# Peptides against a protein of PDB entry 5VZU: the designs that were tried, part 108

Target 1, 271 residues: chain A of PDB entry 5VZU
Amino acid sequence: GRTLEDIFHEHMQELILMKFIYTSQYDNCLTYRRIYLPPSRPDDLIKPGLFKGTYGSHGLEIVMLSFHGRRARGTKITGDPNIPAGQQTVEIDLRHRIQLPDLENQRNFNELSRIVLEVRERVRQEQQEGGHEAGEGRGRQGPRESQPSPAQPRAEAPSKGPDGTPGEDGGEPGDAVAAAEQPAQCGQGQPFVLPVGVSSRNEDYPRTCRMCFYGTGLIAGHGFTSPERTPGVFILFDEDRFGFVWLELKSFSLYSRVQATFRNADAPSPQ

## One batch from the design tools (peptide; made by RFdiffusion4, then SolubleMPNN)

Design b2_p18_6_s1 (from b2_p18_6, 9 letters changed)
Fold by OpenDDE base, seed 3:
Structure b2_p18_6_s1 (fold): chain B 271 residues (1-271), chain A 18 residues (1-18)
Amino acid sequence: as target 1 above (271 residues)
Amino acid sequence: SERDAILEENRRLFQTTD
């Protein structure tokens, strides 16, 4: 019978062959584009830049992490047979924080799935409501011919209504002790473990995370066929490391900052 | 479905030989 090892070797050979075919087909038509690092902003969750992904049989992927208000984006710098370079491999909604459960419940894939799908449904509802408001606002600008309504005269209504004494009803403000939502301790990472049945390339991932957000990953067939967004979790570990849990794939991708300093990598100032 | 095939293909790409 084929061993698991034989199947993996065959799959690696197929990926190498596909990479060779694509490289050979475009050899005479390769367009090189200069990549610029995004400028850092004070409100960026971490410094934007290049990150190295090492997950599965893809081997090495380079992504650019950038921030766009309440969204973060991972853009592929390296393409693969499914997703070409320049595509947004991950899109993160920084408005939708994921609260991970305790360490015991983090091992339960169904619990993580529940949490992510509940956030996905909220995001879908917000998109539907915002679509209705944008639709209703455009419908009312029919060209109402501004008929010049005549200047009706200023009626000087003078009436000095009387000096009603404000009764000092000193209603004691009931001290509604607003349970101070403990400011989410931005500084103390929480214990982190992958759910059972989520594949990781190695067990050498950070066992503490700072925060998590809802996001979507891009999947497609070979040659970028039928591209679709799949739900997942962006996990910020530290300034130089983040992960993405692909919920439907039951897979984890770890990304580490490229520590190389690039000269002249800053975007030219817009003239 | 075509989608299930894409999911399976992508899942294999994320799996490593342990």
Scores: peptide ipSAE 0.525, ipTM 0.916, DockQ to the pose 0.531
Fold by OpenDDE base, seed 5:
Structure b2_p18_6_s1 (fold): chain B 271 residues (1-271), chain A 18 residues (1-18)
Amino acid sequence: as target 1 above (271 residues)
Amino acid sequence: SERDAILEENRRLFQTTD
């Protein structure tokens, strides 16, 4: 029978062939665009920049990590047959921290799935509520000149009076103790392990993480057909490494900072 | 479904053949 290695090798050959076909369709015209590193801000979770991912049949991927207020973004610098360069491979919601359970319960994929899906529903609710507030403001229809419809005499509906003094039942408002969002202390890293059944290209991933956030990954068919967002977990390991758990794919992508010093990679100062 | 096919295709791309 074909070994899994044979299947992988054949699939890699198919991906190389697809890459060749796609590049050949453009008369071998390779467009090179200069990329600039995002400016670093003091409030950035880590320094923005280029990261290399090595996962599955995609092999080596380069992504740009950037921060946009309470959101982070991984943008593909390298395309693949499914997702072209310039697409947002991952979007991270820094408002929605994922609290990983203890190391034993981290092995349970269903527990991680529950936690992520609960956060996904909160994000969906917040998006629906925020969408309603933006919609109601524009409905001020201009003053229709209401033609003066004639004054039909409103009948005198009667007077009934009685005085009933309802009692002062002083129901103490139960103090809804707003669970103080503990400031995201750069706490000591917690032990980290992938759930059972999550595929990782390399078992050599960091076994300690700093923090995790809810995020979405981009998936598509060949040629960027039917692109959609799938839920996942962004895992910050350290200043130079992060991961993404693709929940529906049961897959893990590890990204490591590109340590190459690029001369003149800074964005030109806005004149 | 088309979605299931895309998920399966992408799963294969992310799967490491051990």
Scores: peptide ipSAE 0.510, ipTM 0.912, DockQ to the pose 0.572
Fold by OpenDDE base, seed 2:
Structure b2_p18_6_s1 (fold): chain B 271 residues (1-271), chain A 18 residues (1-18)
Amino acid sequence: as target 1 above (271 residues)
Amino acid sequence: SERDAILEENRRLFQTTD
C-alpha cells in the first residue's frame, strides 16, 4: 500500500508542478503591483500590516491584515495554485466574539464546532433581517387612506364581586444575587489549546489568547475553481500573532507579523 | 460532491505528515 509519506511526496510533487505550470503560463505577462501598508487607526484591534503564515504544504504564505470598521480581512499577497494573490483568505466579524470554554472543554472539537455554528446561524439571521428592513422600507409609502375607524360599541364589563381574604404569607424575597457578569477583562489572556484532531504543523503556538472572533476562510480547487467560504475562528494571541482555525478542514494556521521595516510603504495620503 | 473533493484537497494541503 502507499505509505502516508508516499502520498505526501506525490502531493508535494503535484503542488510543485502546479506552481511551475501557473507561473510559466504567466511568464510572458508578469505584472508587478506596488503594495501599500494600510493606515493604522486608534480603534484597530492590532496594528495592520504584513503577516507570515507557515502551515501545511502551502509553505510560506504572506497576508495583509487590515481593519474595516467591525470587520477584519486577511488579503493574500502570495498566490497559490488554488487561490490567487489579492483574494481575501480570511474575513473576520469583529461583532461576533467567540467565547472559548475552559481549557478542558477546549480539547473537545465538537464543543468548539457547536459554538462556532451557533454564531454562524446568528450572523445568517442578522443578514436576513437586515435584508428585509432594506426591502420593506420602500414598499409602505402606500397612501394612508384614513378610513374612519367605526365606533364599536361599549360592551358592559360585568361587576364580579368582593371577596376579601387577606392571607398574609410573607414570603421572603430571595435575593436573586444577579451574578454580575464579570466584564470579560479584555486584557487578561485566556489559556489556549487546540482541540483534539485539529492539525497544526507544530505544537509551537501561543498557549494563551486575548480574544477570539467568528470568521470565514476561502477555499477553492486548482485554478480558483468553485471558491467558497468556510467557517472558522480568528484567534488573537498578541500584537504580532494571530491564528485561524478552519473547522471543516480541522486545521490551524498561525500567522506572525513580518518585522521588516519598509521605506515608502505607507499609502499616499488621499489628496 | 465537487465541494467534498475541494474540502479533501484543501485538507491534504494542511495535513503535514509529522
Scores: peptide ipSAE 0.506, ipTM 0.910, DockQ to the pose 0.526
Fold by OpenDDE base, seed 4:
Structure b2_p18_6_s1 (fold): chain B 271 residues (1-271), chain A 18 residues (1-18)
Amino acid sequence: as target 1 above (271 residues)
Amino acid sequence: SERDAILEENRRLFQTTD
């Protein structure tokens, strides 16, 4: 029978062959597009930019992280046989923070799965509700042909008198102590570990994370066939590192900021 | 299913040969 090693070796050979075919046959069809770094905004979770993924058999992956209001996006700069360059490999919903359990319960894949799937269902409900509000708002512009119903002169009913009893009911303003939402102590990271059975390329990932968010990853067959979004967790480790847990794949991708300074990588000012 | 095949294919892409 084919060993797991034989299957991996064949798969690696196929990937190398595909890379060779793409680099050798499509040389004449390669369009070069200049990539600009996203402008940094004050409200960005971290500085946007290029991140290097070193997961899987593909070797080096480059992803552009950018922020779009309440969403973050990882855009593939390097394509693979399944997902071409320019696709959004990850989409992060910054509205939906994932609260990781304690370190012991973080090892339980089923607990992480439960938490993520509960958030996925909330996101789905919010999308359905927002779709209905947008749908109902368009439906009510039926043409009200406001036929000008003639202004029947409603008779001036008489001004009854001024009985001015000043009831001084001094209702004490109940001090609604606005519970000052203590600014979420953004500073102290929590201990982090991957669940048992989540594959990582190495155990050399940060063991402390700042925050986590619900997200989706893009999966497809070879040649970008049947593309779909699969649920996952975006893990912010620090200013220069993030991860993505692919829930259905039971896989972890670690991304590290490309520290290279790019001259003239800023988008030209919109003229 | 086709989806299961895609999931398995993508899983293999994330699996490094140790």
Scores: peptide ipSAE 0.512, ipTM 0.912, DockQ to the pose 0.484

Design b2_p18_6_s2 (from b2_p18_6, 7 letters changed)
Fold by OpenDDE base, seed 2:
Structure b2_p18_6_s2 (fold): chain B 271 residues (1-271), chain A 18 residues (1-18)
Amino acid sequence: as target 1 above (271 residues)
Amino acid sequence: SEREKILEELRKLYQTSD
């Protein structure tokens, strides 16, 4: 039988060969593009910028995190054999917060899966409703020619029936104490653990998180074949660290801020 | 499906860190 070591060596050889094939395909047509850091805004969840991901056998990935109103995006700066540079590896919906359960229930992958899939269906419903409002608004501007109202008639039908019994029962209006939505304490980190059966390359991930949001990750075959979005969870740990749980892959990607300062990397001011 | 094959190959790539 193949040893785990033999399988690892074969897989590493395949990754090296793929990297060589891709590099050699681009050797005849190298295009250099300047990358600008996105401007920081006061409403940004954290400072936008470059983050280093360490996940899977792909080794080291660099992504640009940017904020776009109620959405955040991770854009690949480094391509891989599946997904080229410039693609949006993660898209985060900042409207749809994921509430993680207590630490005991966070170990249950099926509970996390349920919560994420319920949010996915809400996002799908909102997209369908917003598509219908945009569609119906265009259809009604047809000139409704005022076809005349034909006068159809009077029929009277009648009668009285009476009876009166006044039963008093003064049911006290139970004060529906509107459960004051406790302002989600935006500031206190909650205990965090990965679900059982989610692979993390390193056990050295933050054990507390600030916020979680629904997101989607991009997956594709080799050469960017059949690109599709898969559901996941964006996890904000701190100002310099975030994670992404790939639900269908049962994997976790940790991203850490690149601390390097770049001269002249700021986007030109919009004229 | 083609999607299931992609997911399976990606799972191998991401899980080989155990």
Scores: peptide ipSAE 0.432, ipTM 0.895, DockQ to the pose 0.500
Fold by OpenDDE base, seed 5:
Structure b2_p18_6_s2 (fold): chain B 271 residues (1-271), chain A 18 residues (1-18)
Amino acid sequence: as target 1 above (271 residues)
Amino acid sequence: SEREKILEELRKLYQTSD
């Protein structure tokens, strides 16, 4: 077959060619936008900022990690032929922790797939329920124009039937097992290994992870055609490293913090 | 489907072909 290196080389040539075509179409006018680092909050899972990631044959990408309450986002700083810069390459649901099994069961892709798909189904149900509550509130204010419906007559419907004693069937209230919010203990890192058949461009990924969460990755065709979200796992390794398992692609992307000190990267104080 | 075509092309890009 074509080696990953061959595919990478061919795809890098295509990327370079596409970049050349795009830059040439604009008379080589490159627009530069200043990127500001998101402000850090005390409740952020890790410090927000720039991360360099590896996307198989796409090579090196830069993403901005930011936190938005119970959601995190990876925004593309570098575009590729499929997904332009400024798109959210990953969205993480910090409400939906993924518990990885032991190392032996972590090697089983089908087990990881099962766990992720069960979480995806819960997320879908919660979105449907939350959508219904927002829908019902608006319907009531139709102006009841009280058209005076005419006085149709008093039909005398009949009598008193008797005393049936309601039996005291004391249905025990089924204990709603409150799904214990396992406290987000920054516990000891758990051993981590990729499932068999999940490709990583670099086998030198951290073998211990702190936390995992359900997330979705953005996929599209060339030119950002038919953009869609695919299920995956966000893996927090440490303060400076995270990964994303693309479940349907059977791929792993490792992201490492850009350690460059940016003297003027702080967002301007709101005036 | 167009989706499956996209996934197949992306799998070629993201998977090591052994």
Scores: peptide ipSAE 0.422, ipTM 0.892, DockQ to the pose 0.514
Fold by OpenDDE base, seed 3:
Structure b2_p18_6_s2 (fold): chain B 271 residues (1-271), chain A 18 residues (1-18)
Amino acid sequence: as target 1 above (271 residues)
Amino acid sequence: SEREKILEELRKLYQTSD
C-alpha cells in the first residue's frame, strides 16, 4: 500500500512540476510590481503589513493584511497553482465577532461549525435586506416633471399664546438597571485549542487568543478554476500572529508577521 | 460536483498526515 509518506512525496512532486509548468509558460516574461505597505490607522485591529503563512503542502506563502473599515483582507503576495498573486485569500468581517466556547467545547468541531454557520446565515440575511432597500430606493425616481404649481400664499398661522404653567410632575426615575455590558475583556486572552480533526501543519500555535471574527477564505481548483468563498474563523492571537480556521477543509493556517524593515515601502501619497 | 473535487484535493494539500 502507499504510505502516507509516499502520498506526501507524490503531492510535493506534483506541486513542483506544476510550478515549473507555470513558470515555463511565461517564456521568461516576468512582470515585476512594486508592493507598498498599507498605511497604519489608529482604528486598525493590529498594524497592517506582511505576514508569512504556512499552508500544509503548499509550503510558505506571503500575505498582506490590510484594514478597510469594518473589513480586513489578506491579499496573496505569493501565488500558488490554485490562486494567483493579488487575490484576496481571506476576507474578515469585523462586524461579526465569534465567541469561542470554553476549552472543553472548543475541542468539538460540530460546536464551532454551528457557531460559524449561524453567523454566516446572519451575514446572508443582512445582505438580502440591504439589497431590497437599495432596490426600492431606485424605483421611485421616475422623473415626473411636476409642473410648478403656483406658490399659494402661506397663511400666517396665529401666534399661540404663552400659557407657561410648569407642571412639576416629578416622575420618579425608574431604575433602568442598565444591564452592565460586561466590559469586553480586551486584555485577558481566552484559552485556545483547535477542534479535534482540524489539521495544523505546526502544533506550536498560540494556546491563547484575543479575538475571533467570522471570515471567508478563497478556494479554487488548479489554474484558478471555479473560485469560491468558504466560511472560516479569523483568530487574532497577538500583534504579530493570527490564524484562519478553514471550516470545510478542517484545516488551520498560522500567519506570523514578517519582521523585516523595508526602506521606501510606504505607499506614495495620492497626488 | 466540481466543488467537492476541489475540496477533496485541497484537503489532501492542507491536511498534514498525522
Scores: peptide ipSAE 0.439, ipTM 0.896, DockQ to the pose 0.556
Fold by OpenDDE base, seed 4:
Order: structure tokens, then C-alpha cells, then sequence
Structure b2_p18_6_s2 (fold): chain B 271 residues (1-271), chain A 18 residues (1-18)
């Protein structure tokens, strides 16, 4: 039987051959598009920009991280045989924070899976409700033929005057104990470990994370066949590093900021 | 299914430690 090693070698040879065919055949059809860095906004979770992913047999992937209100997006700058460049490899819902358990329970893949799937169902419910509100709001504009209801003369009901003395009911201001907004623990990173059975190419991932969010990753067959979103976890480690846990793939992708200073990479101001 | 085949091929790709 083919060994796993044989399958990996054949697959690596196929990827190299595909990359070679792509690089040699596309000499005639390479459309170069200039990439602009997204402008930074004050409310951005981290500075947007280029991130280098090193995961799986694809080697080096470049992703543009950008923020779009309550969503973040990772856009592929480098394509692969499955997903072409310009596709949104990851979509992050910044409304749906993932609360990681303690370090011991983080080793349990089933616990992480439970947490992620519960958030996925909430996201689906919100999408259905928001779809119904948008649908019902459009449906009720049937043409109300504004039949001109005849102006019935509103009889001037007489202003009865009497001086009702305001009783000084000194209702004690109930101390609404302002639930002390627990100061957003902005600064203390949580200990982080990958679940057992989640593969990481390198064990050299950060062992502390700032925040986690629900997200989806894009998966497809070769040639971008049957593209689908799969649930995952976006993990913010620091200003320059984030990860994505692919739940169904049991894989972890680490992304590190490209520290290169690009001259003239800013988007032209919309005239 | 086709999806299961895609997931299996992707698992091989993403679970390869060099």
C-alpha cells in the first residue's frame, strides 16, 4: 500500500508540478494587480496589514488582514491550488468572542469544539432573525393607498384647569448599584495551548493570547471546487501575531506580521 | 461526500509537519 510518506511525496510533487505549470504557463496571462494596505482605523483590533502564514505543505502564505466594522478578514495575497489569490481565507466575527477555558480544559478538543459550535449556532440565529427583519420590513410596504381620511374637526376639549398640588413624594433614589463594569482586563493575556490532536507545523506558537473570536475559514477542492466555510477560532496573540484554529481540519495556522516597510503602499485617497 | 473528500485532502495538507 502507499505509505503516508508516499502520499505526501506524491502530493508535494503534484503541488510543485502545479506551481511549476502555473508559473510557466501563466507567463502569457499574469495580471499584476497592485495591492494597497488598508488604512488603519482607531477601532481596529490591531494594525491592518500583511501577515505571513507558515502552515502545511503550501509553505509560505501571505494574507492581508483588514477590519470592516465588527468583522475582520484575511484575504489571500498568495493563492494555492485550492483557493486563488483575492479570496477571503478567513472571516472573523468580532461580535462573537470565544472564551477559552483554563489551560487544562484547553487541551480538550471536544470542549473547544462545543464552545465554537455553540457560537456558530448563535451566529446562524442572528442571521436568520436579521434576515426576517429585513424581509418583513420590505414586505409591509404594500402601497398604502392613503385614502384621504376626511379631516374630522377635532373638537377643542376644554382645558380644565385645576391646581392639583404636587405632593412631595420624596421617593428615595434607590441606589442603582451601578454594576461596576469590571475594568476590561485589557492587558493580561490568558495562557494558551492548542488542544490535543490539533496539528501545528511548529510548536513555537505563543503560549499566551489576548483575545479569541469566532471565525470561518474557506475550504475548497483543487481548482476552487465546492468552496465552503468551515468554523474556526481566531486567536489574537499580540500586535504582530494571530492564529486560526481550523476546527474540522484539526489544524492551526500561525500568522506573523510582515515587518517590511512598503513605500507607496497606501491606498490612493478616494478623489 | 465531495465535502468529506475535500476535508480529508486538506487534513493531509495542513497536518503535515515538515
Amino acid sequence: as target 1 above (271 residues)
Amino acid sequence: SEREKILEELRKLYQTSD
Scores: peptide ipSAE 0.440, ipTM 0.898, DockQ to the pose 0.529

Design b2_p18_6_s3 (from b2_p18_6, 6 letters changed)
Fold by OpenDDE base, seed 2:
Structure b2_p18_6_s3 (fold): chain B 271 residues (1-271), chain A 18 residues (1-18)
Amino acid sequence: as target 1 above (271 residues)
Amino acid sequence: SEREEILRENTELFQTSD
């Protein structure tokens, strides 16, 4: 049989060939577009900018991280045979924080899958409810014909009687010590480990994370056929590193800030 | 299905043989 190594080599040859084919198809029509860095805002989770991913056989991926209110986006700067440059490789919902379990339960892929799928269903419900409020708000300006409410008669409530027994039972109010939900200290890093069966290119990922959020990643077939959003987890490690766990792909992508300073990379001020 | 093929292809892309 073919070894996993043989299959990997054949697949890498196919990717190289596809990269050659799609680049050569555009060789006569290369359009260069200037990329500007997003402006930083005080409320941004981290400084926006260029990040380098290196995962699987995709090799080097450059993404632009940007913040859009309660959403973050990773936009592809590098294209590949499946997903062209300019597509949103990741979309992050900053309204839906993922709470990771303890370090022992973080090794359980099914537990992470459960948590993320529950959040996915909440996001879907919120989208359906918000769609209904936008639809129903137009329909109800029908003229309120003030039909006069007919005076339904006062049925006399019967006078049931007096019996007074004073039973004293002084049940002590058990102080339900409301376990003060310790405000999840947004500043202390939580111990982090990938679930068993999630592929990472190496074990050289941060073992502490600051915050996690629900997100979706983009997948497609060759030539950007049948593009789909798949559920995942955005993991903020620090100011310069984030990850994405692809649940359906059982894969982890690590992104590190490009430390290069670019002259004249700032977006022109809106006139 | 076409979706299962895309998931397989993309999974193979993310899985290193290491």
Scores: peptide ipSAE 0.465, ipTM 0.894, DockQ to the pose 0.539
Fold by OpenDDE base, seed 1:
Structure b2_p18_6_s3 (fold): chain B 271 residues (1-271), chain A 18 residues (1-18)
Amino acid sequence: as target 1 above (271 residues)
Amino acid sequence: SEREEILRENTELFQTSD
């Protein structure tokens, strides 16, 4: 049988071979592009920047996290055989928070799957409804020729009177048991554990998370064939760490902030 | 299917060989 070492060795050989093929195919004509860090905004969930992923056979992955209103994006800085550099490996919808269950039910992959798929269907419905509203609004700007129709005088219609019949109807106060919305203690992280059957490269992931959001991850075949977005969960652990649960892949990617300070990494101001 | 192969391949890439 193939050992796990054999599988790892084969995947590493493929990665090296592909890097060699690409380098050789371009006859050493490599184009280097300067990477600029995204500007930080006050409304950003965390400081944008470079994050190091350590998962699977990829070994070292560098992703740039950026914020775009109510969306976050993870852009690959390092390419792999399937997903080239510059692709959005993760897209996060910050409008759709995932509520994780209690720690016991977090071990249930089917429960997480249910929650994520329900949010996915809501996102699809909202996209369909928003597509209809944008279509109808553009049609009605026919040129209203503003013919100035003359000001006909407002006839003073008379003030009809005060009939005050005091209908008594004593509608019983239905005890609306105000379900006390327990104030979501916005500041305390919740206990976090991966579902059973979700693979993590390192068991040393944070056991507490701040919040989770619906997102999609990009998958493709070798050479970026048949690229597809799969559902997942973005997990914010802290200012310097986030994760992504790939639901269909049953896999977890942990990303940690690159602490290195880069001189002149800011984008030039648009002149 | 092609999709199942892509899912398998990507699963192997994201999973550790523990």
Scores: peptide ipSAE 0.488, ipTM 0.902, DockQ to the pose 0.533
Fold by OpenDDE base, seed 5:
Structure b2_p18_6_s3 (fold): chain B 271 residues (1-271), chain A 18 residues (1-18)
Amino acid sequence: as target 1 above (271 residues)
Amino acid sequence: SEREEILRENTELFQTSD
């Protein structure tokens, strides 16, 4: 078969070719865009910024992590043959925490798959319900002038009587103790291991994680054909490291903060 | 299928060769 080195080499050639095509189409005009770091907010899960990923045949990727209320986003700064720069490689739903099992059960890929797919179905249900509430509000058809159809005499349906006193069966409402979602203590990280059969480019990933969330990753064919979102797990390790488990791809991407101090990388203050 | 091809290609991109 093709080695991953062969695949990497081919995809690098395609990436070079794509870069050549794009640069040639614009009369060799290279457009440089300044990248600004997202403003940090006190409610951000970690400081937003640039992260480097190193996984599979993609080699080195740069992503921008940003926070958008109860969502986080990884935006590609570097493109590849499948996913161009500026695309959202990962989208994280901070509403849907993934609780990892114990370390032994974390080795079971099917258990992780079950947990993630159950959360995916909840997210899908919430999207359907929220879509219905937005749809029903606009249907106020204007007042059709109802022409006065003549008053046909409604017949007097009869008076039947009174009595039956049905008994007071006081069925105690069983207190459905809403299991209070214990506030996710930002405290002690839990032991972390990849499931068996999840590929990682480097076995040197953090063996402790703070928290996990449901997310989706972007996949596409070469040239960004038929792009789709696949389910996965965002794993926060620490302030400077996160991972993404691509469930369908059985793959793990590790991202580490770019420690370079960029002078003047802050977004210009809105005047 | 086209989707199975995309999944394969992306899997190859994200996997390491042993």
Scores: peptide ipSAE 0.484, ipTM 0.901, DockQ to the pose 0.532
Fold by OpenDDE base, seed 4:
Structure b2_p18_6_s3 (fold): chain B 271 residues (1-271), chain A 18 residues (1-18)
Amino acid sequence: as target 1 above (271 residues)
Amino acid sequence: SEREEILRENTELFQTSD
């Protein structure tokens, strides 16, 4: 039988061959598009920009992280045989924070899976409800032919008198102590570990994270066949590092900011 | 299934050569 090594070797040879074919045959078809860095916004979770992923057989990949209100996106700058450049490799829902358990329970893949799938179901429900509100709002513009029903003069019913008894019911304003939402201590990261059975390229990932969010990753077959979104967890480590846990793939991708200063990488001001 | 093939293939892409 083919060993896992044989399959891996064949797959690596295929990937190398595909890269070679793409680099050698498409030399005539390579359209160069200038990529601009997204503008930074005050409400951005971290500074947007280029991040380097180094995981699996892909080797080096470049992803652009950008923020779009309550969503973040990782856009592939480098393509692979399955997912072409310009696709959104990850989509992050900044509305749906993932609360990681303690460090002991973080090692349990089934616990992480439960937490993620519960959030996925909430996201699905919210999308269905929001789809219904948007659908019902359009359906009620049936043409109300407002036939002008003739204004029957409603008789002025008489102004009954001014009995002004000032009941001084001094209802004490119950001090609704607005529980000051203690500003979520954004500063203290929590201990972080990958679940057992989640593959990482190395064990050299940050062991503390700031926050986590629900997200989806893009998977497809060769040539971008049957593309679908698979659930995962976006892990913010710091200003320059994030990860993505691919739940169904049991895989972890680590991304680090490209520290290179790009001259003239800012989008031209919209004229 | 086609989906199982895609999941396997993508898993292999994300896995390291040990």
Scores: peptide ipSAE 0.482, ipTM 0.900, DockQ to the pose 0.520

